# Designs tried in a protein design run: peptides against a protein of PDB entry 3WG5. Part 80

Target 1, 218 residues: chain A of PDB entry 3WG5
Amino acid sequence: LAKNIVYVAQIKGQITSYTYDQFDRYITIAEQDNAEAIIIELDTPGGRADAMMNIVQRIQQSKIPVIIYVYPPGASAASAGTYIALGSHLIAMAPGTSIGACRPILGYSQNGSIIEAPPKITNYFIAYIKSLAQESGRNATIAEEFITKDLSLTPEEALKYGVIEVVARDINELLKKSNGMKTKIPVNGRYVTLNFTNVEVRYLAPSFKDKLISYITD
Target 2, 218 residues: chain A of PDB entry 3WG5 as posed
Amino acid sequence: LAKNIVYVAQIKGQITSYTYDQFDRYITIAEQDNAEAIIIELDTPGGRADAMMNIVQRIQQSKIPVIIYVYPPGASAASAGTYIALGSHLIAMAPGTSIGACRPILGYSQNGSIIEAPPAITNYFIAYIKSLAQESGRNATIAEEFITKDLSLTPEEALKYGVIEVVARDINELLKKSNGMKTKIPVNGRYVTLNFTNVEVRYLAPSFKDKLISYITD

## One batch from the design tools (peptide; made by RFdiffusion4, then SolubleMPNN)

Design b2_p13_7_s2 (from b2_p13_7, 4 letters changed)
Fold by OpenDDE base, seed 3:
Structure b2_p13_7_s2 (fold): chain B 218 residues (1-218), chain C 218 residues (1-218), chain A 13 residues (1-13)
Amino acid sequence: as target 1 above (218 residues)
Amino acid sequence: as target 1 above (218 residues)
Amino acid sequence: KVTFEPISFPTKS
């Protein structure tokens, strides 16, 4: 029985154009190998809106399911990470992780204070995040509150409120719990039922460039 | 006669949070030494709006004049770079450089097409860039057209239209031409008359981290 | 390509 391959890759740090390149590279590898899915272990404090939107689009254009897994414990899918997660085919979180805090900002002032986004920008992203939630059949009210209240949720809360699909301690538990689930958004125009029976897990290593950039940006 | 010191530093590449750190570091050094001014040799295709706004704020809070010098030939103060320039105490350009092309975008799609900013964002930055121009006594109409028409100007055009103050081939010509000019915005609440008689030019080298990041982002 | 990216989503550090 040709082992269904599931790829696992790690994306950590700020969401940038480089992060887009990572997503693109990892998903492309998994697509080329006709993987059952790719799991992205995500830990991000947030980042660029442009890069985020490109990543969401790249995920939506994926030929295979892209699972965002907020991992390990202590990790977050914060800000831009929440949007990415909501744009993905399935969201999982490890215990001790968080999701939310999506209020757009223009940046930080010299004193470390937040420069508020104008209402126009805030409203744009409210509409955007709600669209992601609606398209994925996730809780659009909570998605809005990720912005309006800067709400952050635990995995258990996120699951309870229908923001995410799985709480899992590790990849094995994730595969077990997500087996038989339908993707929350289409893959090539079709909702896919995940089949993680007899899968081979393959880890994708960051490129040397990835390691170097991560080292510099940390 | 205590030689008035003028610092020169180079900032090249995308405007990011790291670029803010560079501006902050360079300006701080020049402030600590009570320099007559710092000249930033700027070559940027643009970058992040948040970082740009922070840089503008940092420049405006500078204890010394910050001169943006679009240099060398072939360089640009494009997009975010234009805003930074308009927020500075004096703008100079070398022959063969450009300024403008300020239309905000949300990013690039997978096919390399521009993702347009919503009108709300565009209008915000129209107001912002016009405010920078008005505060600095520069051409606010052209500043708006940097966005609405994605206008780019040569140094000669920019000078002619009152967008910039100096066209100079090198640092020596810049110092010569800008000598006796008033800053276009205040320094510590006061418009400063630049005095570049008997100045010592000191070049600030990029940090090792700066070099590494520049190498990675190029 | 000249990019002006207006919006960031910082996470509160």
Scores: peptide ipSAE 0.029, ipTM 0.444, DockQ to the pose 0.792; fails the geometry check
Fold by OpenDDE base, seed 2:
Structure b2_p13_7_s2 (fold): chain B 218 residues (1-218), chain C 218 residues (1-218), chain A 13 residues (1-13)
Amino acid sequence: as target 1 above (218 residues)
Amino acid sequence: as target 1 above (218 residues)
Amino acid sequence: KVTFEPISFPTKS
């Protein structure tokens, strides 16, 4: 029986291989405890494409629902964060957060200008982000526009356009609103109805390594 | 008996988790075949700190000598590449290459300016790079200056200052010059004398995945 | 390098 437990963990900063390790660790802990779900409080300006893809894959391989929660107010799921969100079982955003700006770049030039990705790369990620949206029953047109128009949305806009599922001010409101929702992607081959009735919330702390690497990479 | 085989593989572009996978794959192949050594032709402007650290660790865990060869002319072992080199069993550079510029950064701002790392992070990597130099019997002062002065060196300077072991124009010259050298770090707990007498050179090609990800991440 | 936000050691251009 799934324990009436919901884990909450924070992932903040750049999306890196270390971020993958954090996702893996957090999800694994929650899986091992047969949690009803894990909520990842996400605040990221973006990061690496490869790490992002690995994170998406890890989420999709989760034995439990992974909820991406763009939190706290002022946070963003920018760039790589948007892909991660779109690849997750449920997306929530706090008021005052943002999502989008998903244009792949090669990097920054010495003058600080963005080095644009070749069209082939851009097109690859357009196809990729659209696939994530489609697989999750989310707005693939807007997902594409996150790249082609460098679009960013408010929580209210993202909800309105069918990019996300929940706008919530805090964990309690998130649990309340998401209770009874079906995951937007399968868990172990099935869409799961979230049951947040009388749940215990357990917070996961970053490991010392997590703190150190976050400090190094932030 | 170690086969009289030397593997050669190329790693080009940004240091990423994928680069780690490439190192791991290439070294594993060479280990499995009991190669005398593997030469990694490295050309990198830098990349991620975490991936770099993992690569260094993977090199240090190698059952065979891993030679970092900054190649071809025009290539660099910049930033993360320098750490990788300093963590390897032997460093070679082709004429017209460079090494150094190891200042850790948080990234680039929207205006393209470098976001400097906090002093604690900078100091961490100063200690780290010095440790790599010391462990390998290389110039730790210069290693520090790769960060503190953002120093870059030519092959001739790097050789002169005891940062690298070989300047070589090509693989044949590298094999000739490095023959009889001891590894600068242990292999399986011992310093190995390189034996490149009558060796077969085997080139490893990038996998399709390697090509794709390199294309995406480059 | 497809990065959305690079934590990278400075890529020498």
Scores: peptide ipSAE 0.027, ipTM 0.264, DockQ to the pose 0.248; fails the geometry check
Fold by OpenDDE base, seed 1:
Structure b2_p13_7_s2 (fold): chain B 218 residues (1-218), chain C 218 residues (1-218), chain A 13 residues (1-13)
Amino acid sequence: as target 1 above (218 residues)
Amino acid sequence: as target 1 above (218 residues)
Amino acid sequence: KVTFEPISFPTKS
């Protein structure tokens, strides 16, 4: 019996237009191979709102389930990363990771202080993040508090509050725990039950360009 | 029996004079074919007030119903997009989308801060957005709060408050739910009951120019 | 001219 394929790719660093290109490339490869799913190991401090929104759209348009996995220990899905996670088909976190801190900002002043977003922007993203949570059946109240209180959660808290679906130490545990779960958003208009009973894991390496940009932006 | 035609077109990005040209082109094509309606899949962060007002006028002068559909998930009808929606014959939103954040601004300062609009301009747009809401039988109080509180809403909230008419996951669900609804504003001086029982959906592709400008402005 | 410019989420450099 042909093994179902699960792709695993890493996205690390700031969310930019280039990060969108990474998501698009990785998901496209997995779509072409009719993979059971793609797991994105995510570690981000945040980034650009426009890139984030484009990434969310790309995930939601995916022909296959996209699982966001905050990994490894010490990683975060901070700010833009939380939005991306909430827009995905399944969220997992490794122990020792974090999610949240979603308050939009306009930038940093010369003294390194945050330039606060005007209420317009903040309220826009409150509505946006709540819509992502509601669509995915996740905790919209906590999603709002990621902005209003700049809340950050541990994996255990996030699971308890219904923000995420899985806490797993590694890919194998993730596959085991998520096997038989339904996607939190549709794939091609249908909620898909994940089948990880007999899968081949394929790792997608970053392109040379991916490595170079990551090296320059880090 | 000749199938009634429904056109679907996408408008994504900033509202500009070019966006007006897109609206005009798409609506004109649908008018020429005596379509039952045109659905505009809208995803915009906002844009120019002048272009927005021209688009609203073009919609209101349409010989056929113009349905604004905030789509796909993650899309928004932000700022100028909200005005456009409120000026249309029917508003729909997909789950995971947002509407609102309508406070006018003069632009961004060199430090990225918002340059606030003077009270005269803000009050003008309050009156304008309230008039659009009242004319369409939509919630004028919330429409005002889109400016005064820079409010943004989820599809469920917007539906609940009477800002929009339909929440739908896709075009098929939109057609099904909106079938038999009356337009919220007149078409050629008459409120039209939408007939989507036996329709052919035709997608209008962006022109090469549309694609290029979208690529450059993104 | 009144504009509704796109919102950015600046990240710490």
Scores: peptide ipSAE 0.036, ipTM 0.290, DockQ to the pose 0.171; fails the geometry check
Fold by OpenDDE base, seed 4:
Structure b2_p13_7_s2 (fold): chain B 218 residues (1-218), chain C 218 residues (1-218), chain A 13 residues (1-13)
Amino acid sequence: as target 1 above (218 residues)
Amino acid sequence: as target 1 above (218 residues)
Amino acid sequence: KVTFEPISFPTKS
């Protein structure tokens, strides 16, 4: 039986291999304690595709529900962050946050211009993002448009279009609104009904390594 | 008139945005001092394509010759490192080093398996690597095979096939062998004849930031 | 491990 514990952790900044380590560490802690769920407060402008795919896979392999919460106001789940969100068991957004802009690129030139990805790369990630959306019962058409139109959505739009499940101002409202919701993807092969009745919220602190990496990447 | 100074710096580890910063810093120092050249002792298993392309561009924009030296024995200019080398003014390798294996990948799965890049990505980088080879008067066919066959070469093979210019055991032998060679690409729009007669060798130390990044990425 | 990671996603500044 899952304990009435919900973990909350923050992941901020670019999606990198170190971000994967953060996800892995946080989810592992929550798994070990048999938490009801972990909420990842996500604020990312994007990052690496490899790390993103690994993070998605790690989330999908989680023994507990992983809720991506785009938080605080002003935060984004941009680019790689959208993929991560779409790969998760539940997506929530705070008012004043954004999601989308998922077009893959090769990088930036010295002048800061985007180096465009070839069409086959774009098509690969179109297929990938659509698969994530479809598997999670989310809007695959909009997921595609996150790439093809470089679409970015507000929480209200994302909710309306069936990209996300919850708009919440804070963790308490998130827990309240998500209580009784089914995960959008399975946990250990089963869709889980979230039980956030009388839960203890535990915040996970970044490790020293996490802090160091954030310091370097910022 | 260029001073009879040759800078030597080490770049070790994965090719990242921080590696770009290292290249930029080192080349800038050498440019400011109007050095005859900078030798970058390169040991990399590869890394990010974006950083690689930016590094190549930075090298090509250098006001002084940038020599990529795969060093010490046991080092490699693998994957992204090969592109960087092919984009440079001169490539040297120490005995017991390697170059090649340039096939792009999307990343690694959790089990450590390679996530293959779609054909269009591969084709893009085939065109890119061939262009670098052609521009530098190096073997474009072998450059292509670095991708299509995932070819990896010894220094002797790379020299024989016209991928690199020098095999040298140490900096002194490198300077001796490369003295009087023309750069394989222009410096400030002109092919430069390297003059390593009576040069002072200055070693650049990694910055604190460089050390910290290496510590984190290792 | 030899890696060549060509794909990234835009980071919003």
Scores: peptide ipSAE 0.031, ipTM 0.347, DockQ to the pose 0.863; fails the geometry check

Design b2_p13_7_s3 (from b2_p13_7, 4 letters changed)
Fold by OpenDDE base, seed 5:
Structure b2_p13_7_s3 (fold): chain B 218 residues (1-218), chain C 218 residues (1-218), chain A 13 residues (1-13)
Amino acid sequence: as target 1 above (218 residues)
Amino acid sequence: as target 1 above (218 residues)
Amino acid sequence: KVTFEPISFKTVS
């Protein structure tokens, strides 16, 4: 019998291979308990493209809905975080957060200047981000502009433009507002209607490894 | 009843998040069929540190032995590939292949020059690669020198110095030579004695997605 | 972004 459980976990910092491990661990725990969903509180300035793509793939392979929640106020789903959000079953943002700024770069020079990605790479990620938006029924034009214009949006703008599904101040408001919504992408080949009636919220703490790696990469 | 099956799959190109997906898929298939082992034919110039660490973790979580085979002649397990190999249950190399050159970098400048990693990052990966070598009973001094001296080894040198376990020209020779060897790291908490007597070899083809991504990244 | 190869795909961090 599916337990009326919703897991909540936090992922903060740069998107790296370690971030993938966090996603994998969190989703696996929620899957094992047949949770109604997992909410990932995401706060990231961006990170690695490969890690991002793996995270998206892991989310898409989830046996349960994965909700990306840009939280708390002041947080961002910047760059790689935007791709992850667009690859998820539902996106929520807290007031005072941001999403976007997805332009790929090769890195930073010694002087701190951005090394631009070649057009081939930029075009690849334009196609990729548009595909994520299209597959999830979200605004593909804005998704493209996250790259081409390095656009960043407020929660209100993101909701208005059809990038995200929910603006919520906290977990309780998120659960209330998302109750009865359909996932924007399939879960095991089916669009799921979220049921957050009489749910138990369970928080997952970062592992010691997660804390250590975050400390090293920050 | 454990089938006397050995899977063989190929991973070629840069280590990225997509490479992680390949490892995950291949190992999962082999686990589902309770294979005796999976052999990954690896040919990589290196890649992303985060993807590499995730791959290592995935290998360590495998329910079956994962053998990294640097193959064919002319192939390399360079940089990130070396870390992956050192994280595996057994390493084999074909004659004419190489392993090593593990120095981390931040990337390449516009002029193609290497942007060096700061000492903090370099020291982190020195500790990491040494840990992999130590955990697997392999040469930690040489593992460190893969970074500090950017050392590359031939199969004969790697075997001599205790970095790898087998030199083999092909899959049949690999199976023959590794038969009866113990894994260098545990499988589900136990060191496994490999049994390649009367085994069926099953080849796993890259998925369409694997091919597409490899085509784009190459 | 730490890489071990020439081509780093970075999203803006």
Scores: peptide ipSAE 0.045, ipTM 0.316, DockQ to the pose 0.184; fails the geometry check
Fold by OpenDDE base, seed 4:
Structure b2_p13_7_s3 (fold): chain B 218 residues (1-218), chain C 218 residues (1-218), chain A 13 residues (1-13)
Amino acid sequence: as target 1 above (218 residues)
Amino acid sequence: as target 1 above (218 residues)
Amino acid sequence: KVTFEPISFKTVS
């Protein structure tokens, strides 16, 4: 019986245009091989809104389910990472990770202080994040509070509040728990039921360019 | 007679957080040596708004005059570059360069189409760019049109409309023409008259990190 | 500190 393939890749660090390229590359590879899904192990403190929106769009245009997995313990899907997660087909978190803190900023001043986004920008992203939550059947109230209260949640809280779908300690547990779940957003216009019975896990490594970028951004 | 020092450095490419670091480094070096001014040869297609605002702030906090010089021919101070220029103590352009095209965007979609900024964001930057123009005694109407009409100007047009202060083919001509000019914004609370008589030009090179980043972003 | 910076400017092609 031909084994279904699940790809696993890691994306770590700030969300930038390069991060978009990573997402695009990883998803494309998995699409080409008609994978059952791709799992993106995500650890990000946030990043650019434009890159975030592009990544969300790329995920939503995926021909296969994209699972965002906040991993390993200690990792976060903070700020832009939360948006990306909410835009994905399934969100999982490992114990000891976090999600949230989505308040937009215009940057940091020279003294390290936050340059606040104007209310107009903040309101835009409130609407945007709520739309992501609603489209995925996730908690739009909490999504809003990720911005308005700069709220951060544990995996257990996020699950309880309906922000995420799975808490899992590793890939194997994730596959087990998510098996039979429907994607929270459509794939090619349809909600897909994940089938992780008899799957082969394939790990994708960062490209040389990816490694270089990571080194520079760290 | 102790020669006054003028530093010259180049910043090229997209405006990012790394670009901020470059500006900060260059200006800091020039400040430490009590330079008469630093000239930043700028060639940028634009970049991040946050980085731009931070750069503007860094320039405005400079202990010495910062001259933005759109150079060489073919270069541009496009988008974020225009904001940076308008936030500086003096703007110069080489023949064959351009300035403007400041319409904010949220990014590019996967198909390469522009994701438009919401009116609220656009209006914010209209107000911001106008403030930069007004504070520097430059043409606020044209500054607005850089956004609303996505206007781009030649050096001659920019000079004519009071957007910039100098058109110069090279550093020597720039020094000659700008000698005796007052900065368009204050330095340490005072408008400074530039003194480029008997100056020594010192060129600052990009750091290893700067070179690496440039290589990756190109 | 979480950085979420929403705004980019158009790169002139």
Scores: peptide ipSAE 0.023, ipTM 0.259, DockQ to the pose 0.844; fails the geometry check
Fold by OpenDDE base, seed 1:
Structure b2_p13_7_s3 (fold): chain B 218 residues (1-218), chain C 218 residues (1-218), chain A 13 residues (1-13)
Amino acid sequence: as target 1 above (218 residues)
Amino acid sequence: as target 1 above (218 residues)
Amino acid sequence: KVTFEPISFKTVS
């Protein structure tokens, strides 16, 4: 029996328009091969709101399940990364990772202090993040607190509170634990039950451009 | 029996004079074909107040029902988009979208801070948005709070509070749920009951100019 | 001119 394919790709660093291009490229490749799913190993401190929103839309328009995996230990899905995760078909975290801290800002002042977002913007993103949580059946109250309290959670806390679905040490454990789970949002209008019983894992390498930009922005 | 036609068009990005031209073009095409309705998939962070007001007028002068559909997931009808929605014959939202944040501003300062609108302008738009809500039988109190509190809502909240009429995941569900509903404002002086039982969906593509402007302004 | 300008913000990087 032909093995179902699961793609794994890494996205690390700030969320930018280039990061959108990475998501788009990776998901497109997996779509073209009719993969069972794509797992994005995510490690981000945050980034641009516009890029984040575009990424969320791209994920939600995916023809295949997109699993966000906060990996490796020490990684985070901070700020924009949390939104992206909440917009995905399944969220996993490795032990020693974190999620949250979603308060929007306008930037940093010359002294390095945060320029606060006006209430209009903050309230917009509260509604936005709550809608992502509600759509995915995740904890909208905690999602709001990611903004209002700048809350950050461990994997165990996030799982307990119903923010994420899986805690896993590696890809193999992730596949094992998520096997048979339904996606938290639809794929092509349908909730899909993940089938990882006979699967080939294919790693997508970053392009040269991906490597260069990551090198420059890091 | 000849299928009634429903047009679907996408409007994404900032509300500008060009956006007005898009609305006008799309509605005109649908009017010419005596469509049952046109659905505008709207995703906007806001834009110009003058363009917004012109768009509202164009919608209200439409010979056919204009349905604003905040779509896809992650999309918003923010600021100007909310006014446009409130001025339309029916509002729908997809799960994971948002509406609200309607406080007018004069712009952004060099430091990225909001330049507040003077009370005269703010009060004008409070009256304006309340009138749109009242005319359409929608929650005028919440409409005011979109300005005074910079409130933003999820689809579920917006539906619950009587700001919108439909929550739907896609066009098919939208048509199904809105079938038999009366328009919230008149069409040619009459409240129209929507008939989507035997309908052909036609998608209107953006013009090359539409694509180019979206690409540049994004 | 009164604008409902696009929400441009950066999330915490």
Scores: peptide ipSAE 0.024, ipTM 0.285, DockQ to the pose 0.154; fails the geometry check
Fold by OpenDDE base, seed 3:
Structure b2_p13_7_s3 (fold): chain B 218 residues (1-218), chain C 218 residues (1-218), chain A 13 residues (1-13)
Amino acid sequence: as target 1 above (218 residues)
Amino acid sequence: as target 1 above (218 residues)
Amino acid sequence: KVTFEPISFKTVS
């Protein structure tokens, strides 16, 4: 019986063009093997908006379900990470993680203060994040508040408010809880029911390049 | 039965003179083949006003209907993209996309701050965008607010407010939903009823030049 | 020159 494969990969750090490459590579591998899904263990404080949007697009173009799993405990899907999560087929969070704080900024001043984005940009991303939420049937009001109020949520709050789908302590619990759930956005034009019965979990290691860049950026 | 052809092409990135060339090339190809329409999958954060205006003119001079389709999910028709859309024969958006944020700027300062356009220029584009909306029977008030409030909308909002005509997940749904719709602006002096019954979809690939420029500008 | 260029934008880290 061709064992349904679930890939698991880790993406940690700031969202950059390199992060896009990681997503692309990992998803591509999983696609090529016709995996049931790929779980991305995400831990990010945020990053570049352009990279984020590209990542969202890549996820939504995936031939297989992409599950964003804010993991391990202590991790976050902050800022750009929230957008990525909201653009994914399923969001899970581990206890002790957080999500939100999505207000766009232009950067940091020399003194480390935030350079605020103009209303034009803020409004753009409000619309964008709301669209992601609405498309995925997630709480668009809260999605907006991730920006307007710089809101951050615990996993339990996020679940309660309908921002995420699963709270799970580990991969096994995630697979168990998400088994039989429909993807929140389509895969190849169809909402897919996840089948995590008798699955083989395969971990994807970071490439050497991934390791190097993470080392340099961190 | 001569299959009605619908061309589909992608335009992604900043609106520049090169983008104009892309529009021109794609539309010309579709014109030459007497296509029922061309669908431009648009994903742009904005760009140059001069290029935008030229693109609008090129669209309006098209011998065939030009449908702007904000696609894929996560894409936007931001700023200049909104003008282009409003100047087109039909606007469609995929779920998870956005439109708006049309306030003109002169550029960016060294610190990344926006250099505001003077009232003269702002007022010019207010008039311009309102004209596009009015000509196409779309919501001119919202069009103005795209500038004055830097407003951005989800597909559902844009549809609701009468800014766009179709929300569609993919090309097939777009064709289905837009079949029988009249163009919002004339084609060769006449409002055309779109006929997407038994159409052949032909994708236009980016030219090598298109690929190269996209690579350099991304 | 009037532009509608997107601002290089970072999310709050």
Scores: peptide ipSAE 0.036, ipTM 0.300, DockQ to the pose 0.169; fails the geometry check

